Peptides against a protein of PDB entry 2YKT. Designs and how they scored, part 74

Target 1, 231 residues: chain A of PDB entry 2YKT
Amino acid sequence: SRSEEMHRLTENVYKTIMEQFNPSLRNFIAMGKNYEKALAGVTYAAKGYFDALVKMGELASESQGSKELGDVLFQMAEVHRQIQNQLEEMLKSFHNELLTQLEQKVELDSRYLSAALKKYQTEQRSKGDALDKCQAELKKLRKKSQGSKNPQKYSDKELQYIDAISNKQGELENYVSDGYKTALTEERRRFCFLVEKQCAVAKNSAAYHSKGKELLAQKLPLWQQACADPS

## One batch from the design tools (peptide)

Design b1_p30_2_s4 (made by RFdiffusion4, then SolubleMPNN; from b1_p30_2, 11 letters changed)
Fold by OpenDDE base, seed 4:
Structure b1_p30_2_s4 (fold): chain B 231 residues (1-231), chain A 30 residues (1-30)
Amino acid sequence: as target 1 above (231 residues)
Amino acid sequence: SSELKEEEERLEELKKELEELKKEIEELKK
């Protein structure tokens, strides 16, 4: 029946979230943590490299013929520091606004979805059973009427059962339909949340890249000219 | 075309229904 088919579809949506989406999301979070760790490692390694560059700048500043190049090397290190600060802000956002929030939600979601599915199944079954009962009673009444010398005696009651069956059938169909819409909404909400959080990460990443581009574009011409200028 | 407008209206109705359902779901979570 249409109701049964829609019921199966509804259950499949919940199962897809529980068995496909949530496990995949856990994996996504794990990969995100690995990515964060790697970027933190890059930041640490970069600090060592540019600290060493500062040391080269100090040596230039102590020289007789290369003093101005010391300032250039210091500026290079400083620009890197500013870029790294922006990266750290991006990573902070990545951790706090994406990974942490997703991790908190995904662990609680399994219990929620299990309960929601169970509730839906229970109510669906209850409504179905009530419908079946009314149908069975109507069948019994019709059998009794067929064996009676006065079938008209049961006509009003038959109409009542027919109306009840119609109402219960409609109620069941509506409930299952609403259940399906609810399930799809639950699924969409989860994807939307992921997209929104990823958009925030993208925005912060764009800020990091923009700042880096801006700083380097401003300074690079100056640095390139430094060796061409007579001492 | 009139058909496009009808489709747009159906889409808006569906969006409204989805928003209502979202609100109901959030309320049930409280």
Scores: peptide ipSAE 0.023, ipTM 0.482, DockQ to the pose 0.032
Fold by OpenDDE base, seed 3:
Structure b1_p30_2_s4 (fold): chain B 231 residues (1-231), chain A 30 residues (1-30)
Amino acid sequence: as target 1 above (231 residues)
Amino acid sequence: SSELKEEEERLEELKKELEELKKEIEELKK
């Protein structure tokens, strides 16, 4: 029936969130933590590289013919430091605004969805059972009426059951329909939350990239000219 | 955060509704 199909669809939405979305979200969080760790590792490794570059700049500054190149090398290292500082800020936001919040929500969500599904199932079953009972009673009444010498005796009661069945069926259909809409809304809300949090991360990432681009664009022409224009 | 608190409140409300529903169902079975 339409109600049965809608009921199956509703349960499938909840099951999809619980069995597919939430586990995938947990994996997403895990991958995010790995990504954060890798970026932190890059920052650490880069520090060693640019510290060594500073050492080369010091040697240039001590030379007779390459002093100005020392300043260039120092500037290169300093720009890198500023870029890395911006990256660290981005990583903090990535951790605090995305990963931590998702972890908290996904844990709570398991309990929420379990309760929501249970509520829906309980009410749906209750309405269904009540409908089935009325249908069974009508069937019994009709059987009695067929065996009776006076079928008219049961006519009013039969009409009452028919009306009750119609009303209960309508209520069940409406409840299941609303349940499906609610389930879809819950699913959408979860995706929207993820999208919004990822947008915040993207904004912070854009700021990081913009700062790096700005700093390098400002200095790179100067650095490129350094060897061609000896002092 | 505020969002987490809101979600916790929703969960508590849902639990209350579920308990009320269970009571109602039991009453209807009598």
Scores: peptide ipSAE 0.070, ipTM 0.710, DockQ to the pose 0.014
Fold by OpenDDE base, seed 2:
Structure b1_p30_2_s4 (fold): chain B 231 residues (1-231), chain A 30 residues (1-30)
Amino acid sequence: as target 1 above (231 residues)
Amino acid sequence: SSELKEEEERLEELKKELEELKKEIEELKK
């Protein structure tokens, strides 16, 4: 029946969230933590590299013929420091606003979804069983009527059961339909949350890249001219 | 008659279970 099919679809939505979405989200969080760790490693390694560059700048400053190149090397290191600071801010946001929040949600969500599915199943079964009961009672009444010398005695009661069955069938169909809509909404809400959080990450990433591009665009022409201009 | 009585008892059990599940969901939302 249409109701049974829709019921199966509803259960499948909840199962998909619990068995596919949530495990995938946990993996996503794990991959995010790995990415964060790698970027932190890059930060540390970059610091060592540019500290060494500063040392080269110091040597240039101590020379008689390359003093101005010392300033260029210092500027290169300073621009890197500024870019790195922006990266660190982005990483903090990435950790606090995305990873931590997703981790908190996914842990609670498993129990919530399990309870929500069980609630739906229990209520669906309750309505179904109530319908079955009414159908059984009608069948019993009809059997009594067939065995009676006065079938008209049961006609009013038969009509009452028919009406009750019709009403309960409608209620069950509506409940299952609403359940399906609710399940789809739960799924969509989770994807939307992920998209929104990822948009925030993208915005922060864009700020980092823009700042880096701006700083380098301002200084790079000056640095390129430094060796060509002996003055 | 016995079948109907059994069905009524089952429905009452389902009602109790439903109330417990509602409470659990409310607790998990807090």
Scores: peptide ipSAE 0.036, ipTM 0.687, DockQ to the pose 0.015
Fold by OpenDDE base, seed 1:
Structure b1_p30_2_s4 (fold): chain B 231 residues (1-231), chain A 30 residues (1-30)
Amino acid sequence: as target 1 above (231 residues)
Amino acid sequence: SSELKEEEERLEELKKELEELKKEIEELKK
C-alpha cells in the first residue's frame, strides 16, 4: 500500500543517516584531525626554517658590506611569524568550531536518531494495530448481524465502526506522511550544519590567505630592491 | 554548545514520548 511504502521510505531515511551519514561524518572528523596535525607539523617545520633564516640575518648584520640585508632577512622572518600566527588562529577555529562540535554532535546523534526512529515505529505500529482492531470488530459485528433476527439493532454500531476505520486510516496515512517529511528534514538539517560549519572554516581560511597576501605584497618590493641598492 | 544542549533536551523529550507510547500500546492490548 501507499502507506506501507512511505513507511519503508521513512525508515530508510533514518537508517541511512545512522548507517551511512554518521559513520562518514566520523571519518570526516578523523580526516580533519589528521589534516590539523599535518598543518601543525608544517607550522613547526616552518619555524625551524625561518629561525635558520634569522641566523643568516645575524651573520649579515655582522658583515661589513651586507648589514642592510640583515634587516631584510629579519623582516622576512617577522612577516612569516605574522602569517603563521594567522594560521594558528585558523587552526584553533578549525579545531574548536568544526571538529569538536561535530564530534560532540555525532555522538549524541546516534542516540537521538535511534530514539526518534523507535518513537516513529512505535506510533506507526500503534495506529496500524488500532486500525486492524477496528476492522476486525466490524467484521465480527457484521457476522453477528447476519445471524440475528433483528439486523437493524446493529446498524448504528456498524456506522460507527465504518467512520472509525475511515478516520484511523486517514490518521495513519497522515502520520506516515508527516514522518517522512520529518525524516527528510532531519537529514537536511545535518547536511546544513556541516555546510555552515565548513563555511566558517572557509571564512577563517580566507582571512589567513588575505593576511599573508597583504603582508607579502607590502614588503616584497622592498626586499626585491635590497640587492640592487648596495650601501 | 547551545545547539548541543538543545539536542540533549530533544533527546530527553523523545524518550519520554516513547515511554508514553509504550504505555498506550499496553493499554490497547487489554
Scores: peptide ipSAE 0.064, ipTM 0.682, DockQ to the pose 0.014

## One batch from the design tools (peptide; made by RFdiffusion4, then SolubleMPNN)

Design b2_p8_3_s1 (from b2_p8_3, 3 letters changed)
Fold by OpenDDE base, seed 3:
Structure b2_p8_3_s1 (fold): chain B 231 residues (1-231), chain A 8 residues (1-8)
Amino acid sequence: as target 1 above (231 residues)
Amino acid sequence: SYPDPDTS
């Protein structure tokens, strides 16, 4: 029946969230933590490289013929420090605004979805059983009427059961339809939340890249000219 | 538990 098909579709939405979406989201969070760790590792390794560049700048400053190149090397290291500070701020936001919030939701979601599905199944079954009972009673009444010398005695009761069946069928169909819409809304909310959090990450990433580009664009022409002037 | 989808 249409109601049985819609019921199956509703259950399949909940199953897809529990068995496909939530496990995939857990994996996404794990991959995000690995990515965060790798970027933190980049920041640490970069510090060692630019600290070594500062040492080259110190040697230039101690030389008789390359003193001004010492300042250039120090500026290169300082610009890098500012870029890395911006990366660390982005990583803090990535952790706090995306990973932590997704982790909190996915841990609670299994219990929530199980309870929601169970509530829907219980009420759907209750309405279905009440409909089946009325249909069975109408069938018994019709058999009794056909065997009776006075069938007209049962006419009013037959009409009452027909009306009750019609009403219960309509209530079941509406309930299952609303259940399906609710399940689809629950799925959509999860995807929307992921998209919104990824938009926040994208904004923070854009700020990091913009700051690096601006700092380098400001200083690079000066650094490129430093060797053209014979000191 | 989840925010309402942007109806926008």
Scores: peptide ipSAE 0.118, ipTM 0.776, DockQ to the pose 0.178
Fold by OpenDDE base, seed 4:
Structure b2_p8_3_s1 (fold): chain B 231 residues (1-231), chain A 8 residues (1-8)
Amino acid sequence: as target 1 above (231 residues)
Amino acid sequence: SYPDPDTS
């Protein structure tokens, strides 16, 4: 029946969220944590590299012929420090605004969706069983009427069961239809939340890249000219 | 944002 098909579709939406979306989201969070750890590793490795660059700047500053190149090397290290600070801010936002929030939601969502599906299934079954009972009683009534010398005795009860079946069928169809719309809305909300959090990540990433580009674009011409004068 | 599941 149309109601049975729509019921199956509704259950499949909940199953898709619980069995496909939520496990995939857990994997996404795990991959995000790995990415965060790797970027933190970049931060640490970069510190060592630019600390070594500062030492080269110190040696230049102690030289008689390359003293001005010491200041250039220090500026290169300082610009990197500023870029790295922006990366740390981006990572903090990535952790707090995306990973933590997704982790909290995905853990709570398993219980929520299980309860929501169970509630829907219980009510759907209750309405279905009530319909089946009315249909069975109508069938029994018709069998009694066919064997009776006075079929008219059962006519009013037959009409009552027909009306009850029609009403219960309509109630079941409406309930299943609303259940399907609710399930699709629940699925859409989860994808929308993911998209919104990824937009926040994209904004933070853009800020990091912009700051780095601006700082380097400002200083690079100065650094390129430093070796042109053999003073 | 979808609401936090009411941990009732």
Scores: peptide ipSAE 0.096, ipTM 0.764, DockQ to the pose 0.315
Fold by OpenDDE base, seed 5:
Structure b2_p8_3_s1 (fold): chain B 231 residues (1-231), chain A 8 residues (1-8)
Amino acid sequence: as target 1 above (231 residues)
Amino acid sequence: SYPDPDTS
């Protein structure tokens, strides 16, 4: 029946969230933690590299013929320090605004969805059973009427059961339809939350990239000319 | 954001 098909669709939405979406989200969080760790590793490794560059700048500053190149090397290291600081800020936001919040939600969601599905199934079954009972009673009444010498005696009762069946059928169809809309809304909310949090991360990442580009674009022409200007 | 799951 239409109601049975819609019921199956409703259950499948909840199952898809619980069995596909939530496990995939847990994996996404795990991959995010790995990515965070790798980027933190980049920041640490970069510090060592640019500290070594500063040492080269010190040597240039102590030279007779390359003193001004020392300042250039220091500026190069300082710009990269500022870029790495911006990366660290982005990573803090990535952790606190995306990973932690997703982890908290996905942990609670399994129990919530199980309870929501169970509630829906219980009420759907209750309405279905009540409909089936009325249909069975009508069938029994019709059999009794066919065996009676006075079938007219049962006509009013037959009409009452027909009306009751019609009402219960409508109630079941409406309940299942609303249940399906609710399930789809629950699914959409989860995707929307992920998208919103990922947008925040993207904004922070854009700020990191913009800052780096601006700093390098400002200084690079000066650095490129440093060797052409004999002291 | 989807609402916090009611722990009911």
Scores: peptide ipSAE 0.099, ipTM 0.768, DockQ to the pose 0.342
Fold by OpenDDE base, seed 1:
Structure b2_p8_3_s1 (fold): chain B 231 residues (1-231), chain A 8 residues (1-8)
Amino acid sequence: as target 1 above (231 residues)
Amino acid sequence: SYPDPDTS
């Protein structure tokens, strides 16, 4: 029946969220934590590299013929420090605004969805059972009427059961339809939340890349000329 | 709770 098909669709939406979406989201969070760790590793390695660059700048500043190149090397290290600070801010945001919030939701969501599905199933079954009972009673009444010498005695009750079946069928169909819409809305909310959090990450990433581009574009021409100028 | 999806 249409109601049975739509019921199966509704259950499948909840099952897809619980069995596919939430496990995939947990994996996504785990991969995000791995990515964060790798970026922290890059940050640490970069610090060592640019600290070593500063030392080269110190040596240039102490030289007789390369003092001006010391300033260039210090500027290069300083620009990197500013870029790195922006990366660290991005990482904090990535952790606090995406990973933590997704983790908090996914841990609670399994229980929520299980309860929501159970509530839907219980009420759907209750309505279905009530319909089946009325159908069974009508069938019994019709059998009794066919065996009776006075079938007209049962006509009013037959009409009452027909009306009750029609009403219960309509109620069941509406309930299952609303259940399906609710399930689809629950699924959409989860994807929307993920998209929104990824938008925040994208904004922070854009800010990081923009800042780096601006700083390097400003200074790079000056650094490129430093060796061409006769000391 | 998850935010309500923007009902377009």
Scores: peptide ipSAE 0.095, ipTM 0.769, DockQ to the pose 0.179

Design b2_p8_3_s2 (from b2_p8_3, 4 letters changed)
Fold by OpenDDE base, seed 5:
Order: C-alpha cells, then structure tokens, then sequence
Structure b2_p8_3_s2 (fold): chain B 231 residues (1-231), chain A 8 residues (1-8)
C-alpha cells in the first residue's frame, strides 16, 4: 500500500542517518584531527627554519659588505612570523568551531535518532493495528449478515465500520506522510550544520591566505632589488 | 542536537 511504502521510506531515512551519515561524520572528525596535527607540525617546523634564517640575517648585519641584506633577511622572517600567527588563529577556530562542536553533536545524536525512530515505529504500528482490527470486525460482520435471515439488521453497523476504517486509514496515511517529512528534515539539518561549520572554517582559511599574499606582495619587490642595489 | 534547516 501507499502507507506501507512511505513507512519503509521513512525508516530508511533514519537508518541512513544512523548507519551511514553518523559513522562517516565520525570519520570526518578523525581526519580533521589528523589534518590539524599535520598543520601544527608544519608551524613548528617552519619556526625552526625561519629562526635559522634570522641567524643568517645576523651574520649579514655583522658583515662589512652585506649589512643591508641582513635587514632583508630579518624582514623575510618577520613576514613569515605574521603569516604563522594567522595560521595558528585559523587552527584554533578549526578545532573549536568545527571539530569540537561536531564531536559533541554526533555523540548525542545516536541516542536521539534511536528514540525518534522507535517513537515513530510505535505510533505507526499502533495506528496500523487499530485499522487492521476495524477491518477484521467489518469482515466478521459481513459474514454474519450473509448467514442471517435479516441482513438489513446489520446495515447501520456496517456503515459505521466503513466510516471508522476510512478515518483510520486517513489518519495512518497522514501520520506516515508527516513522519517522512520529519525524517527528511532531520537528514537535511545535519548536512546544513556541516555546511555552515565548513563555511566558517573556509572564511578563516581565506583570511589566512589573503594576509599571507598581501604581506608577501608588498615586500617581495623590495627583496628582489636588494642584491642589485648595493647601496 | 542539530539546528533546524533554513526552511526555504
């Protein structure tokens, strides 16, 4: 029946969220933690490299013929420091605004969805059983009427069961239809939340990349001329 | 646990 098909679709939405979406989201969080760790590692390694560059700048500043190149090397290291500060801010946001929030929500969601599905299944079954009972009673009444010398005695009661069946069928169809809409909304809100959190991370990442590009674009022409102008 | 979707 239409109601049975819609019921199956509703259950499949809940199952897809619990068995596919939530496990995949947990994996996404785990991969995010790995990515965060790698970027933190890059930041640490970069500090060592640019500290060594500062040392080269110190040596240039102590030289008689290359003193101005010391300032260039210091500027290169300082621009990197500013870029790394922006990266650290991005990583903090990535951790606090994406990973932590997703982890908290996905842990609570398993219990919530299980309860929501069970509630739906219980009420759907209750309405279905009540419909089946009315249909069975109508069938019994019709059998009694066919064996009776006065079938007209049962006509009013037959109409009452037909009306009750029609009403219960409509109630079941509406309940299952609303259940399906609710399930689809539950799925959509989870994807929307993920998209929104990824947008926040993307904005922070864009700020990091923009700041780095701006700083380098301002200084690079000066650095490129430093060796040609032994002033 | 998740916010309501933007109902278009």
Amino acid sequence: as target 1 above (231 residues)
Amino acid sequence: PFPEPDTS
Scores: peptide ipSAE 0.097, ipTM 0.779, DockQ to the pose 0.184
Fold by OpenDDE base, seed 4:
Structure b2_p8_3_s2 (fold): chain B 231 residues (1-231), chain A 8 residues (1-8)
Amino acid sequence: as target 1 above (231 residues)
Amino acid sequence: PFPEPDTS
């Protein structure tokens, strides 16, 4: 029936969220944590490299012929320190705004969805069983009427069961239809939340890239000219 | 547990 098909579709939406979306989201969070760790590793490795660059700047500053190049090397290290600070801010936001929030939600969501599906199934079954009972009683009544010398005795009861079946069928169809819309809304809100959190990550990433580009664009011409002036 | 999307 149309109701049975829509019921199966509703259950399949909940199953898809529970069995496909939530496990995939847990994997996404795990991959995010790995990415965060790798970027933190880049931060640490960069510190060592630019600390070594500062040491080269110190040696230049001690030189009689290359003193001005010491200042250039220090500026290069300082610009990268500022870029790295921006990366750390981005990573903090990535952790707090994406990973932590998704982790909290996905853990709570398994229990929520299981309860929501169970509630829907219980009520759907209750309405279905009530319909089946009315249909069975109508069938019994018709069998009694066909065997009776006075079939008119059952006419009013037959009409009552027909009306009850029609009403219960309509209630079941409406309930299943609303259940399907609710399930689709539950699916959509999860994807929307992921998109919104990923937009926050994209904004923070853009800020990091912009700051780096601005700082390097400002200083690079000065650094490129430093060797052309043999003072 | 998931918020309603702003577009709904």
Scores: peptide ipSAE 0.096, ipTM 0.793, DockQ to the pose 0.191
Fold by OpenDDE base, seed 1:
Structure b2_p8_3_s2 (fold): chain B 231 residues (1-231), chain A 8 residues (1-8)
Amino acid sequence: as target 1 above (231 residues)
Amino acid sequence: PFPEPDTS
């Protein structure tokens, strides 16, 4: 029946969230933690490289003929420090606003969805059983009427069961339809939350890239001319 | 537990 098909669809939405979405979200969080660790590793490795660049700048500053190149090398290291500070701010946001919040939500969600599905199933079954009972009673009444010398005695009661079946069928269909819409809304809420959090990460990433681009664009022309101007 | 989707 249409109601049975829609019931199966409703159950499948909840099952898809619990068995596919939530495990995939846990994996996404794990991959995010790995990515964060790798970026922190880049920051640490970069510090060693630019500390070594500062040492080269110190040697240039001590030289008789390359003093101005020492200042250039120091500026290169300082610009890198500012870019790395912006990256660290982005990583803190990535951890606190995306990973931690998703982790908290996904752990609470399994219990919530299990309870929501169970509530829906219980009420759907209750309405279905009440409908089946009315249909069975109508069938019994019709058998009694066929065996009776006065079938007209049962006509009013037959009409009452037909009306009750029609009403209960309509109530079941409406309940299952609303249940399906609710399940789809619950699924959409989870994807929307992920999209919104990822948008916040994208904004923070854009700020990091913009700051780096601005600092390098400002200084690079000066650094490119440093070797052409012998002091 | 999740926020309401923007019902546009």
Scores: peptide ipSAE 0.098, ipTM 0.779, DockQ to the pose 0.182
Fold by OpenDDE base, seed 3:
Structure b2_p8_3_s2 (fold): chain B 231 residues (1-231), chain A 8 residues (1-8)
Amino acid sequence: as target 1 above (231 residues)
Amino acid sequence: PFPEPDTS
């Protein structure tokens, strides 16, 4: 029946969230934590490299013929330090505004969805059982009427059961329809939350890349000219 | 659990 098909669709939406979306989201969070750790490692390794570059700049500054190249090397290290600071700020936001929030949501969601599905199933079954009972009583009444010398005695009761069946059928169909809409809304809100959090990450990433581009674009022409003057 | 999506 239409109600049975829509009931199946409703249950499948909840199952898809619980069995596909939530496990995939947990994996996404785990991959995010791994990515964060790797980027923190890059920042640490970069510090060592540019500290060593500063040391080369110190040696140039102590030389008789390469003093100005010392300043260039210091500027290169400083620009990189600023880029890495921006990366660290992005990582803090990535952790606090994306990973932590997603983790909190996904841990609570399994229990919530299980309870929501169970509530829906219980009420759907209750309405279905009440409908089946009325249909069975009508069938029993009709059999009794056919065996009676006075079938007219049961006419009013037959009409009452027909009306009750019609009302219960309509109520069941409406309940299942609303259940399906609710389930689709629950799915959509989870994807929307993920998209919104990823938009915040994208904005922070854009700021990081913009800052790096601006700093390098400003300084790189000066650094490229530093060796052209035979001093 | 999850917030409602902004109906924009």
Scores: peptide ipSAE 0.103, ipTM 0.792, DockQ to the pose 0.180; fails the geometry check

